# Designs tried in a protein design run: peptides against a protein of PDB entry 5NXQ. Part 120

Target 1, 114 residues: chain A of PDB entry 5NXQ
Amino acid sequence: EIQIPVSMAAEEEYLRSKVLSELLTDTLENDGEMYGNENEVLAALNGAYDKALLRLFASACSDQNVEKALSLAHELKQDRALTAAVKISERAELPSLVKKINNIREARYEQQLK

## One batch from the design tools (peptide; made by RFdiffusion4, then SolubleMPNN)

Design b2_p28_4_s2 (from b2_p28_4 with E3K E11A E14K E18D E19Y T20S)
Fold by OpenDDE base, seed 2:
Structure b2_p28_4_s2 (fold): chain B 114 residues (1-114), chain A 28 residues (1-28)
Amino acid sequence: as target 1 above (114 residues)
Amino acid sequence: MNKEQYEEAVAFVKSQPDYSLDELVEEL
């Protein structure tokens, strides 16, 4: 069963996961693995990060705050999270936001091809 | 990142509920 926290709790999770993921990313890039499970921990952190963002994103959509929603979408890391944001936007009947998020996805695809 | 910060990261990860992103989307 999924526990969906209120906006304040979601924001706390977002901030906490953001800071930890950034620190661990930098550590791995500069120092490498020390304990042997850092990559797994980082993947989990990034997962939690996107989930927290999606909760905030959904809240922004509910408030019809398209600008805030779009800014949050730009912070999403995983492509699957962007796909999720599209679905949420569709349900919220925000077609302009859908298009803008798809543009983000397309841009990231192009970057990967380079 | 120091040891304490890494331990915090591990603890945070372990405290996360076990559900998929797809399941989250369905509930949102």
Scores: peptide ipSAE 0.670, ipTM 0.942, DockQ to the pose 0.839
Fold by OpenDDE base, seed 1:
Structure b2_p28_4_s2 (fold): chain B 114 residues (1-114), chain A 28 residues (1-28)
Amino acid sequence: as target 1 above (114 residues)
Amino acid sequence: MNKEQYEEAVAFVKSQPDYSLDELVEEL
């Protein structure tokens, strides 16, 4: 059996969760609930989405690709995922990236207050 | 989203391994 690289597997998970999450989000916004468990499914999809992104993020950090890592961090949905990205950045000894991700978090906090 | 797509979403969710985000961070 051919082993799939971690980054490729994470990319596939990211793409699948992204597409499904977007479709379901739009459906809920435009058509409402049909089965009654859509919100639970959506939450799980978004969870999978962030987890996949974090795997890609960690890979970017390992490659010292700060630009790619930062771009991926911007795509994270949950604040807890941003916190995770900070931890990964700290472990990778990328203090500049840590600061930039914290700026993202702060910006989102300010946006939520409005 | 059609019924088939929703069923795909449900199947995808159910197929995902059960682990927390914190556990993921630890393994990364």
Scores: peptide ipSAE 0.673, ipTM 0.942, DockQ to the pose 0.848
Fold by OpenDDE base, seed 4:
Structure b2_p28_4_s2 (fold): chain B 114 residues (1-114), chain A 28 residues (1-28)
Amino acid sequence: as target 1 above (114 residues)
Amino acid sequence: MNKEQYEEAVAFVKSQPDYSLDELVEEL
């Protein structure tokens, strides 16, 4: 078995899940369900997407690349993933990043109220 | 999305390791 670097694997998973998620989302919005399990597949895709991003996020934090980390955080879909990013940031001792990610979360909460 | 693309999506999902986001956070 050939070992693939974590970052490379995460990037591939991110890209694949992103493309597939976008395609399936558009399909569901425009055409509806055809096979009957699209929503389940989409949920799984989005889950994989966020997990891949979090790996990249953690790597960015490890590299002390706060700017990249923040950019990645903005791409996270689920609130629970943002929460995860906060935890990772705390462990990385990046309090400024923690604050910024929490601001993202708060902004999304406010957006949901509209 | 065509059938081939959907099958790819399904295959991708099925190939993913079975772990939760929380478990990932604990690992990281």
Scores: peptide ipSAE 0.674, ipTM 0.943, DockQ to the pose 0.855
Fold by OpenDDE base, seed 3:
Structure b2_p28_4_s2 (fold): chain B 114 residues (1-114), chain A 28 residues (1-28)
Amino acid sequence: as target 1 above (114 residues)
Amino acid sequence: MNKEQYEEAVAFVKSQPDYSLDELVEEL
């Protein structure tokens, strides 16, 4: 029996959710709703997107690839996902990464205040 | 986004495993 590596599966989920969420976001912005459940679908897509990213993020942390981990963290959409990334970084004993991710969170907070 | 693409999105969402982000974090 052939098993797909976790990283490959996560990458596939990331790419699929990313493309679909971008397409749907653009559609909603430009054309509006057609089927009536687009917002629910989009929310689910974005959820799947962050989950997939977090799997990749955890893998990067495990590989001690801080640069890749940080890059992935920048792509996270939800604040709760950033919080999750902090927790993963703490468990991986990567304090510098923790600080950088918290900086991302703070920057987003400041943007929301504007 | 065309109808076929939207149906693909719906199918993808429905095919996702049932677990929360918090559960994922605890597993990682």
Scores: peptide ipSAE 0.673, ipTM 0.943, DockQ to the pose 0.859

Design b2_p28_4_s3 (from b2_p28_4 with E4K E7Q E11A E14N E18D T20S)
Fold by OpenDDE base, seed 1:
Structure b2_p28_4_s3 (fold): chain B 114 residues (1-114), chain A 28 residues (1-28)
Amino acid sequence: as target 1 above (114 residues)
Amino acid sequence: MNEKQYQEAVAFVNSQPDESLDELVEEL
């Protein structure tokens, strides 16, 4: 069996979940439900999407690539995923990144209130 | 999204390990 590096596998998972999530989102918006479980599938896809991103995020933090890490954080969908990114950043001892991610969270909160 | 694509999405979801986000964070 061929072993694939975690980061490479995470990239594939990220792209795959991203495409599928976008397709299903558009389908639900335009065509509605057909099978009856689309919302559950979409939620799971978005979950996988964020988890894949977090793996990539952790890798970026390990590489001390703050710019890449921040870019990945911007792609996260769920607030709980942003919270996770903060925790990872704290463990990586990247306080500047922590601040920037918290700014993202705050911005999204404000956007939701409007 | 066609039926094949939806089936792919379902298969992808079902193939994912039952791991919570919190568990992932602990692992990372």
Scores: peptide ipSAE 0.683, ipTM 0.944, DockQ to the pose 0.878
Fold by OpenDDE base, seed 4:
Structure b2_p28_4_s3 (fold): chain B 114 residues (1-114), chain A 28 residues (1-28)
Amino acid sequence: as target 1 above (114 residues)
Amino acid sequence: MNEKQYQEAVAFVNSQPDESLDELVEEL
């Protein structure tokens, strides 16, 4: 049985979900639904995307690579994923990162109010 | 997005473990 490192597997999942999500998003915006389940598939892709990022994020936190962790947090799509990143940062005892991620969340809230 | 790509997306989604985000956070 072949064991793949967590970070490598997460990177692969991130890349695959990213590409597929982008393609499907553009398709839905331009062409609409054709098969009737595209929105469900897209939601699942975006979920997989954030999960993969969170695995990479946790790895970065474990490595004390705050800069990389913050960069990854900026790529998260869902607010619930940012909340998850905050929790991971708290467990990693990285309060400065916690604050910066919360700033991302606050900024997104401001954008959504418009 | 062509049909093959969509099928790939569906296959990818279906191959993913049934794990919630909350469960993942608990694991990490």
Scores: peptide ipSAE 0.682, ipTM 0.944, DockQ to the pose 0.851
Fold by OpenDDE base, seed 2:
Structure b2_p28_4_s3 (fold): chain B 114 residues (1-114), chain A 28 residues (1-28)
Amino acid sequence: as target 1 above (114 residues)
Amino acid sequence: MNEKQYQEAVAFVNSQPDESLDELVEEL
């Protein structure tokens, strides 16, 4: 069996989950439920999306590409995924990135309060 | 979203490894 690099696999997973999540989100907003399990599927898609991004994020951190890592962090959907990104950044000893990701989290919290 | 696309979404979800986000983070 041919094994592809983790980064390539993660990129594919990211793109696939992104497209499917966006499409299903729009469908639910515009057309509503048809099969009865769309919300569960969407939650799973978003979960896969964030997991794929975190793999790419970790790779960017490993490459010391802080700008790319930060860009990827901005794409994360779940707060728990941002928390995960902070942990990865801490392990990579990138304190400036930690601060910037925490700023993203704080900004999202403030938006939720409005 | 058409039925085929939804089937693709379901198939993708079902193909995901049984790994939690927390487990992934610990591995990374």
Scores: peptide ipSAE 0.683, ipTM 0.944, DockQ to the pose 0.876
Fold by OpenDDE base, seed 3:
Structure b2_p28_4_s3 (fold): chain B 114 residues (1-114), chain A 28 residues (1-28)
Amino acid sequence: as target 1 above (114 residues)
Amino acid sequence: MNEKQYQEAVAFVNSQPDESLDELVEEL
């Protein structure tokens, strides 16, 4: 029986969603809508992207690879995904990582306010 | 993005399991 490791599957989902999201984002910015449902598809792609990243993030935390975990957190798009990363870090008992992710959140809030 | 790539994006989205981000976090 062939079983694909969770991390390998998550990596594949991350890469596929990343590429498709980037392509669709650029298309919408440069060419506009053609089919009429692109924004819905893009939202779903970005959702899948963050979920895949969170799986990889949790795996990195489990491996005590804090640098990889932090790098993955920087890639997260949604604020709610950063909140999720904080929760995962807390459960993994990595307080230094919690602080660093909260710094990312605060920096994004500051940028939004300008 | 060409039509084939867009069709791939739609297919990928439609193939995703019905799992919310919150549900995923609780499982981790």
Scores: peptide ipSAE 0.681, ipTM 0.944, DockQ to the pose 0.863

Design b2_p28_4_s4 (from b2_p28_4 with E3K E11A E14K E18D T20S)
Fold by OpenDDE base, seed 1:
Structure b2_p28_4_s4 (fold): chain B 114 residues (1-114), chain A 28 residues (1-28)
Amino acid sequence: as target 1 above (114 residues)
Amino acid sequence: MNKEQYEEAVAFVKSQPDESLDELVEEL
């Protein structure tokens, strides 16, 4: 069995989940439910999406690539995933990144209140 | 989204390990 690097696998999972999530989201918005479990599948896809991103995020942090890490954080969908990114950043001892991610969270909170 | 694509999505979801986000964070 061929083993591939975690980061490479994470990239694939990210792209795959992203495309599938977008397609299913559009389908639900335009066509509605057909199989009856689309929302469950979509939730799972979005979960996988954020998990893949977090793996990439952790890798970026390990490389001390703060800009890449921040870019990835912006793509996270769930607030819980942003919280996870903060924790990873703290462990990586990147306080500037922590602040920037918290700014993202705050901005999203403000948008939800509107 | 066609049937094949949906089946792919379902398969992808099913192939994912039973891992919580919190568990993932602990591993990272």
Scores: peptide ipSAE 0.678, ipTM 0.943, DockQ to the pose 0.884
Fold by OpenDDE base, seed 4:
Structure b2_p28_4_s4 (fold): chain B 114 residues (1-114), chain A 28 residues (1-28)
Amino acid sequence: as target 1 above (114 residues)
Amino acid sequence: MNKEQYEEAVAFVKSQPDESLDELVEEL
């Protein structure tokens, strides 16, 4: 049986969830709910999106590709996902990346307070 | 978003493994 590499599978899931999430977000904002469960589906899509990103993030960290890792971290939606990225960075012994991700978190906190 | 795209979204969500974010982090 042919197994797809983890990074390739994660990339597919990322792209698929990204497109679907964006489409559904726009639909909800412009047209509202039609089937009644769109918000639940969107939440699940966003969850899948962040999980896929974290897989890619971990791969980037393993490759010592800090620039790519940081770029991926910027795309994370949930605060809990950023926290996860920090943990992964710590385990990968990338303190500079930890600092930069924490800066992202702090910036988002400040925006929420406005 | 058309009906087909929404059905795809639902199918994608339903196909996702029952794995928490915390569990994912632990296995990474």
Scores: peptide ipSAE 0.677, ipTM 0.943, DockQ to the pose 0.855
Fold by OpenDDE base, seed 2:
Structure b2_p28_4_s4 (fold): chain B 114 residues (1-114), chain A 28 residues (1-28)
Amino acid sequence: as target 1 above (114 residues)
Amino acid sequence: MNKEQYEEAVAFVKSQPDESLDELVEEL
């Protein structure tokens, strides 16, 4: 069996989940539910999306590419995924990245309070 | 989103590994 490199597989998962999530989000907003399980599917898609991003994020951290890592963190949807990114950054001993990701989290918290 | 695209989304979701985000983070 041919094994695809982790980074390439993660990129494919990211792109696929991104496109499907965007399409389904727009469908729900404009057309509503048709099959009855769209919200569950969307939640799962967003979960897959963040997991794929975290794999790419970890790779960027390993490469000491802080700018790329930060850009990927900005694309994360769930707060729990941002928390995960902080943990990965801590393990990679990138304190400046930790601070910047925490700033993203704080900004989102403030937006939710409005 | 058409029916084919939705079926693809469902198939993609069902094909995902049974790994939680927490488990993934511990692995990374």
Scores: peptide ipSAE 0.677, ipTM 0.943, DockQ to the pose 0.860
Fold by OpenDDE base, seed 3:
Order: sequence, then C-alpha cells, then structure tokens
Structure b2_p28_4_s4 (fold): chain B 114 residues (1-114), chain A 28 residues (1-28)
Amino acid sequence: as target 1 above (114 residues)
Amino acid sequence: MNKEQYEEAVAFVKSQPDESLDELVEEL
C-alpha cells in the first residue's frame, strides 16, 4: 500500500492547476474560445489552485516558515483566499504574517481602484 | 493549448473533491 503525504499531494495539485490555468488563460487571451466552456473550466482551475496553495500555506505556518507562507500568499488569486490565509495565520498565532497579508490585500484593492 | 491539454484540464477539474474553500479553511 502506497500513501502519499498530504504536502506532496497539495504540491502536485498546486503545480497541475497552476500550469493548466496559465495555459488556458493564455489561450483565451490570444486565441479566444474554441471548446465552448473554457471560462467555466478556468474558474474551476483557479479555485483548485487557491485551495492547493492554502493547504501548502497552512503547512508552512505549522512549520513556522513565515517567509515561505508569505511567498505562497502572494500567489493567491482570489481575495477570499487571502482572507482565508489571514484566518489561518491568526490561528497559527503569527501576527506579523497577518499584517503582511493584509498589506497584500490593501495593495490589490488600491490597484483595482486605478 | 491543444485539445488534449484541454481535455486534461477538464478531467482534472472533474476529479477534484467536492469541498468548498470555506470548508477547507475550517479544517486547517
């Protein structure tokens, strides 16, 4: 019986969703729709991407690897995922990380207003 | 992205567990 560690599984999901999301995003931007449901697939890929990242993020927090956690937070796409990262950081009692992630959120809000 | 790659993306999406982001966060 082969058991795959949770961290390894999360890394695999992250990498697969990342590559597929990037490829599909570029395809839609450059070539448009071809198969008919690309936007739905892309939304699902991006959702899977953030969930995989959050698993890795939580693992980094558990390891007290704040720099790795912060790096992962920068890769999150959805605002709700950043909110989730803040919540995880609070539970891990990492207030400095909470502040840094909130700075990321605020920066994105400002960019949306421009 | 070719058709084979797109089919891989669709298969990957369909293979994902039925778990919301909120549910995941509560478990972490």
Scores: peptide ipSAE 0.677, ipTM 0.943, DockQ to the pose 0.877

Design b2_p28_5_s1 (from b2_p28_5, 11 letters changed)
Fold by OpenDDE base, seed 3:
Structure b2_p28_5_s1 (fold): chain B 114 residues (1-114), chain A 28 residues (1-28)
Amino acid sequence: as target 1 above (114 residues)
Amino acid sequence: DEEEEEELEEVVEEAEKLIEEAKEKKKE
């Protein structure tokens, strides 16, 4: 059996999760509400999205592609996912990337305070 | 959700393994 490369599988899951998450978000913004457990569905989709994105992030780090890794980090939705990205960056020995991701986290905190 | 947190930790562990393999390959 032909094995699909992990990176390709991650790309597929990322794209699928991204589309579904954006669709749900747009529906809530435009229609005002969805039936029942829309918040739980959104959280689940965001979790899957961030996990897939982190696999792509790890691949970028392994390639020492800091610019790509940082771009991917900006797309992460959950704070816990940014924390995971920091841990991965530390293992990759990319201190500049660690600092930049922490800056993203701090910026989000500031936005929440406003 | 605790289950989602555990899944996230597994992703981090997979990432760490990938990075260590890449380091070994670069050293050679």
Scores: peptide ipSAE 0.508, ipTM 0.895, DockQ to the pose 0.747
Fold by OpenDDE base, seed 5:
Structure b2_p28_5_s1 (fold): chain B 114 residues (1-114), chain A 28 residues (1-28)
Amino acid sequence: as target 1 above (114 residues)
Amino acid sequence: DEEEEEELEEVVEEAEKLIEEAKEKKKE
């Protein structure tokens, strides 16, 4: 039996979640109709998307690939996912990455205030 | 959502395990 590498599985889930999230977003934007559960579905999809990204992020951190890890962090949608990325970065002993992710969080906070 | 938060924590724990294993391999 062929065992699929964890990294490949994570990438597949990421792509699937990304496509579904984009499809739902486009549907909501184009139809102009919002139903009661659509935001909840979108949030759930975003959660799955971020989880998949975090697995890729962890892999990048384990490889000490800070640039790849940072690029993945920029793709995270939820603040709680960025917090998770910080925790992972701390465990990986990558303080420069921690600082950069915190900068992303701060920038998003500032954008929300505007 | 508390359930989603718990799932996220599980991902973090999985990630931390992966990182620790990588550190151990580097020390060898």
Scores: peptide ipSAE 0.509, ipTM 0.896, DockQ to the pose 0.755
Fold by OpenDDE base, seed 4:
Structure b2_p28_5_s1 (fold): chain B 114 residues (1-114), chain A 28 residues (1-28)
Amino acid sequence: as target 1 above (114 residues)
Amino acid sequence: DEEEEEELEEVVEEAEKLIEEAKEKKKE
């Protein structure tokens, strides 16, 4: 379950919509520009954040843009989102990408164990 | 939570559909 700060709960839907729109735009344009409180909101709304990234990830896979897809995968926060990325990569028939995403997962597992 | 997992599954299904459509378009 996503833990949203109590102070942000009243504005969740509005903030989510706004942040997702900007996130998608910024990521697609590869600007890396975020303003205001987006970083704080994204930290609190990991689920929505990862879903937005996965849509961009799918687009990159459909374009056979492995490097872009991999870069997006590194930005995913939740393990379940990485699992989703693997499923998408398999359907896209990109085995090299599958391996690299699994490496990301393994690295995070090791980090958690330490 | 379970609701978020279901939403994630929907995103995967949407993505897979996009991939298949892209494959078909490429074959044309």
Scores: peptide ipSAE 0.505, ipTM 0.889, DockQ to the pose 0.315
Fold by OpenDDE base, seed 2:
Structure b2_p28_5_s1 (fold): chain B 114 residues (1-114), chain A 28 residues (1-28)
Amino acid sequence: as target 1 above (114 residues)
Amino acid sequence: DEEEEEELEEVVEEAEKLIEEAKEKKKE
């Protein structure tokens, strides 16, 4: 049996989740209709998207590629996913990355207050 | 919900394992 590299498997899941999330978002924006279960479906898709992205993030951290890891962190949608990224960065012993991710979280908090 | 939080925790644990394995390989 052929083993698929972790990074490739993570990328496949990320792309799939991203496409599904975008399709649902576009449908909601274009139709202007919100059905009873659409918010729940969107939340589930966002969760899957962030989980897939975090796997890519972990791979970047394992390679000590701080620039790539930071770029991926900017693509995370949920605050809890950013918190997870901080935990992963701490385990990877990348304190500079921890600080930069915390800055992303703080910036989003400030935007919500406006 | 609680199920989503558990799934996220599992992803973190998987990531931590990957990082530790990478550290071990670097020492060799």
Scores: peptide ipSAE 0.502, ipTM 0.893, DockQ to the pose 0.765

Design b2_p28_5_s2 (from b2_p28_5, 11 letters changed)
Fold by OpenDDE base, seed 2:
Structure b2_p28_5_s2 (fold): chain B 114 residues (1-114), chain A 28 residues (1-28)
Amino acid sequence: as target 1 above (114 residues)
Amino acid sequence: MEEEEEELEEIVEEAEKLIEEAKKKKEE
């Protein structure tokens, strides 16, 4: 049985989750109709999307590729996913990346206050 | 919400294993 590399499996899941999230978002924006379960479906899709991104993020951290890791962190949607990214960065002993991700979190908090 | 937090914790644990394996390979 051919084992797919972890990075390729993570990329496949990311792309799938991204497409589904975008499709749902476009449907909500174009139809203007909120069906009762759409918010729950969107939250679940965003969760799957962030989980897939975090696996890619972990791979970048293991490679000590700070630039790639930071780019992936910017694509995370949920604050709890950014918190997970900080934890992973700490385990990877990348303090500069920890600081940069915390700056992303702070910037999002400031935007929510406006 | 609790189930989603547990799923994120599992991903962090998977990441830790990947990082430790990468460190070991670098030392060899």
Scores: peptide ipSAE 0.515, ipTM 0.894, DockQ to the pose 0.830
Fold by OpenDDE base, seed 4:
Structure b2_p28_5_s2 (fold): chain B 114 residues (1-114), chain A 28 residues (1-28)
Amino acid sequence: as target 1 above (114 residues)
Amino acid sequence: MEEEEEELEEIVEEAEKLIEEAKKKKEE
């Protein structure tokens, strides 16, 4: 049995989830309604996407690659995923990354208020 | 929603383990 490296598996799942999330988002933007469960489907896809992305984020943090970790954090969709990223960054003892992710969260809150 | 939060917590725990293992390897 071919053991797929954890990083490769995470990347594959990320890419798959990203494509599906983007396709669904585009469809919703164009068609408006899909079977009355659009939000649930989107949430599920976004959840899978963020989960995969967080595993990549964790890998970047373990490598002490702050720049890569930050770039990945910007790609996270859900606030709860950003919260998870903060927790991971704290465990990685990367206070600069913690601050930057919190800035992302704050910026998103400000955008939601407008 | 609770199940999804639990899944995120599991990812955080997995990440913590990965980070600690990486720290340990760096110290060796």
Scores: peptide ipSAE 0.518, ipTM 0.895, DockQ to the pose 0.839
Fold by OpenDDE base, seed 5:
Structure b2_p28_5_s2 (fold): chain B 114 residues (1-114), chain A 28 residues (1-28)
Amino acid sequence: as target 1 above (114 residues)
Amino acid sequence: MEEEEEELEEIVEEAEKLIEEAKKKKEE
């Protein structure tokens, strides 16, 4: 039985969730017709997307690839996912990455206040 | 939301395991 590497499975799920999220977003922007459940579907897709990214993020942290990890963190959509990324970074003993992710969170908070 | 938070916690735990295994391999 061919075991698919965890990293490949994570990348596949990321790509799938990204495409679906983009498709739904485009539909919401272009059709102007919001169905009552569209926001819930979008949130669920964003959740799946962030989960897939976090697995890639964990892999990057395990490789001590701070630059890749930070790039992935910028792609995270939800604040709770950024919080998870901080926790992973702390466990990876990457304090510089922790600081940079917290800066991303702070920047998003400031944007929401405007 | 609570179920999704639990799933994120599971991912964090999975990540911890991966990181610790990688640290052990580097120290060997």
Scores: peptide ipSAE 0.521, ipTM 0.896, DockQ to the pose 0.862; fails the geometry check
Fold by OpenDDE base, seed 3:
Structure b2_p28_5_s2 (fold): chain B 114 residues (1-114), chain A 28 residues (1-28)
Amino acid sequence: as target 1 above (114 residues)
Amino acid sequence: MEEEEEELEEIVEEAEKLIEEAKKKKEE
């Protein structure tokens, strides 16, 4: 049995989840409410998306690729996923990345207040 | 929600293992 590298599996799931999440978001923006459960579907898709993205983020951190890790962190949708990214960054001993991710979190809070 | 948080914790643990293995390889 051919073992698919974990990174490739994570990339595939990320891309799939990204496409579906974007499609649903665009549909809601353009056509309005789809069904009474569209928010639950979106939340589930966002969860799967963030999980896949975090595995890619972890790989970037292990490679000490701070620029790639930061780019991936910007794509995270949920605050709890950003919190997970901070924990991973701390374990990777990347304090500059920790600060930058916290700045992303703060910026999102400010946007929600406007 | 609780199940999703547990899954995130598992991802963090997997990440920690990956990072430690990478650190060990760098020291060799």
Scores: peptide ipSAE 0.516, ipTM 0.894, DockQ to the pose 0.813; fails the geometry check

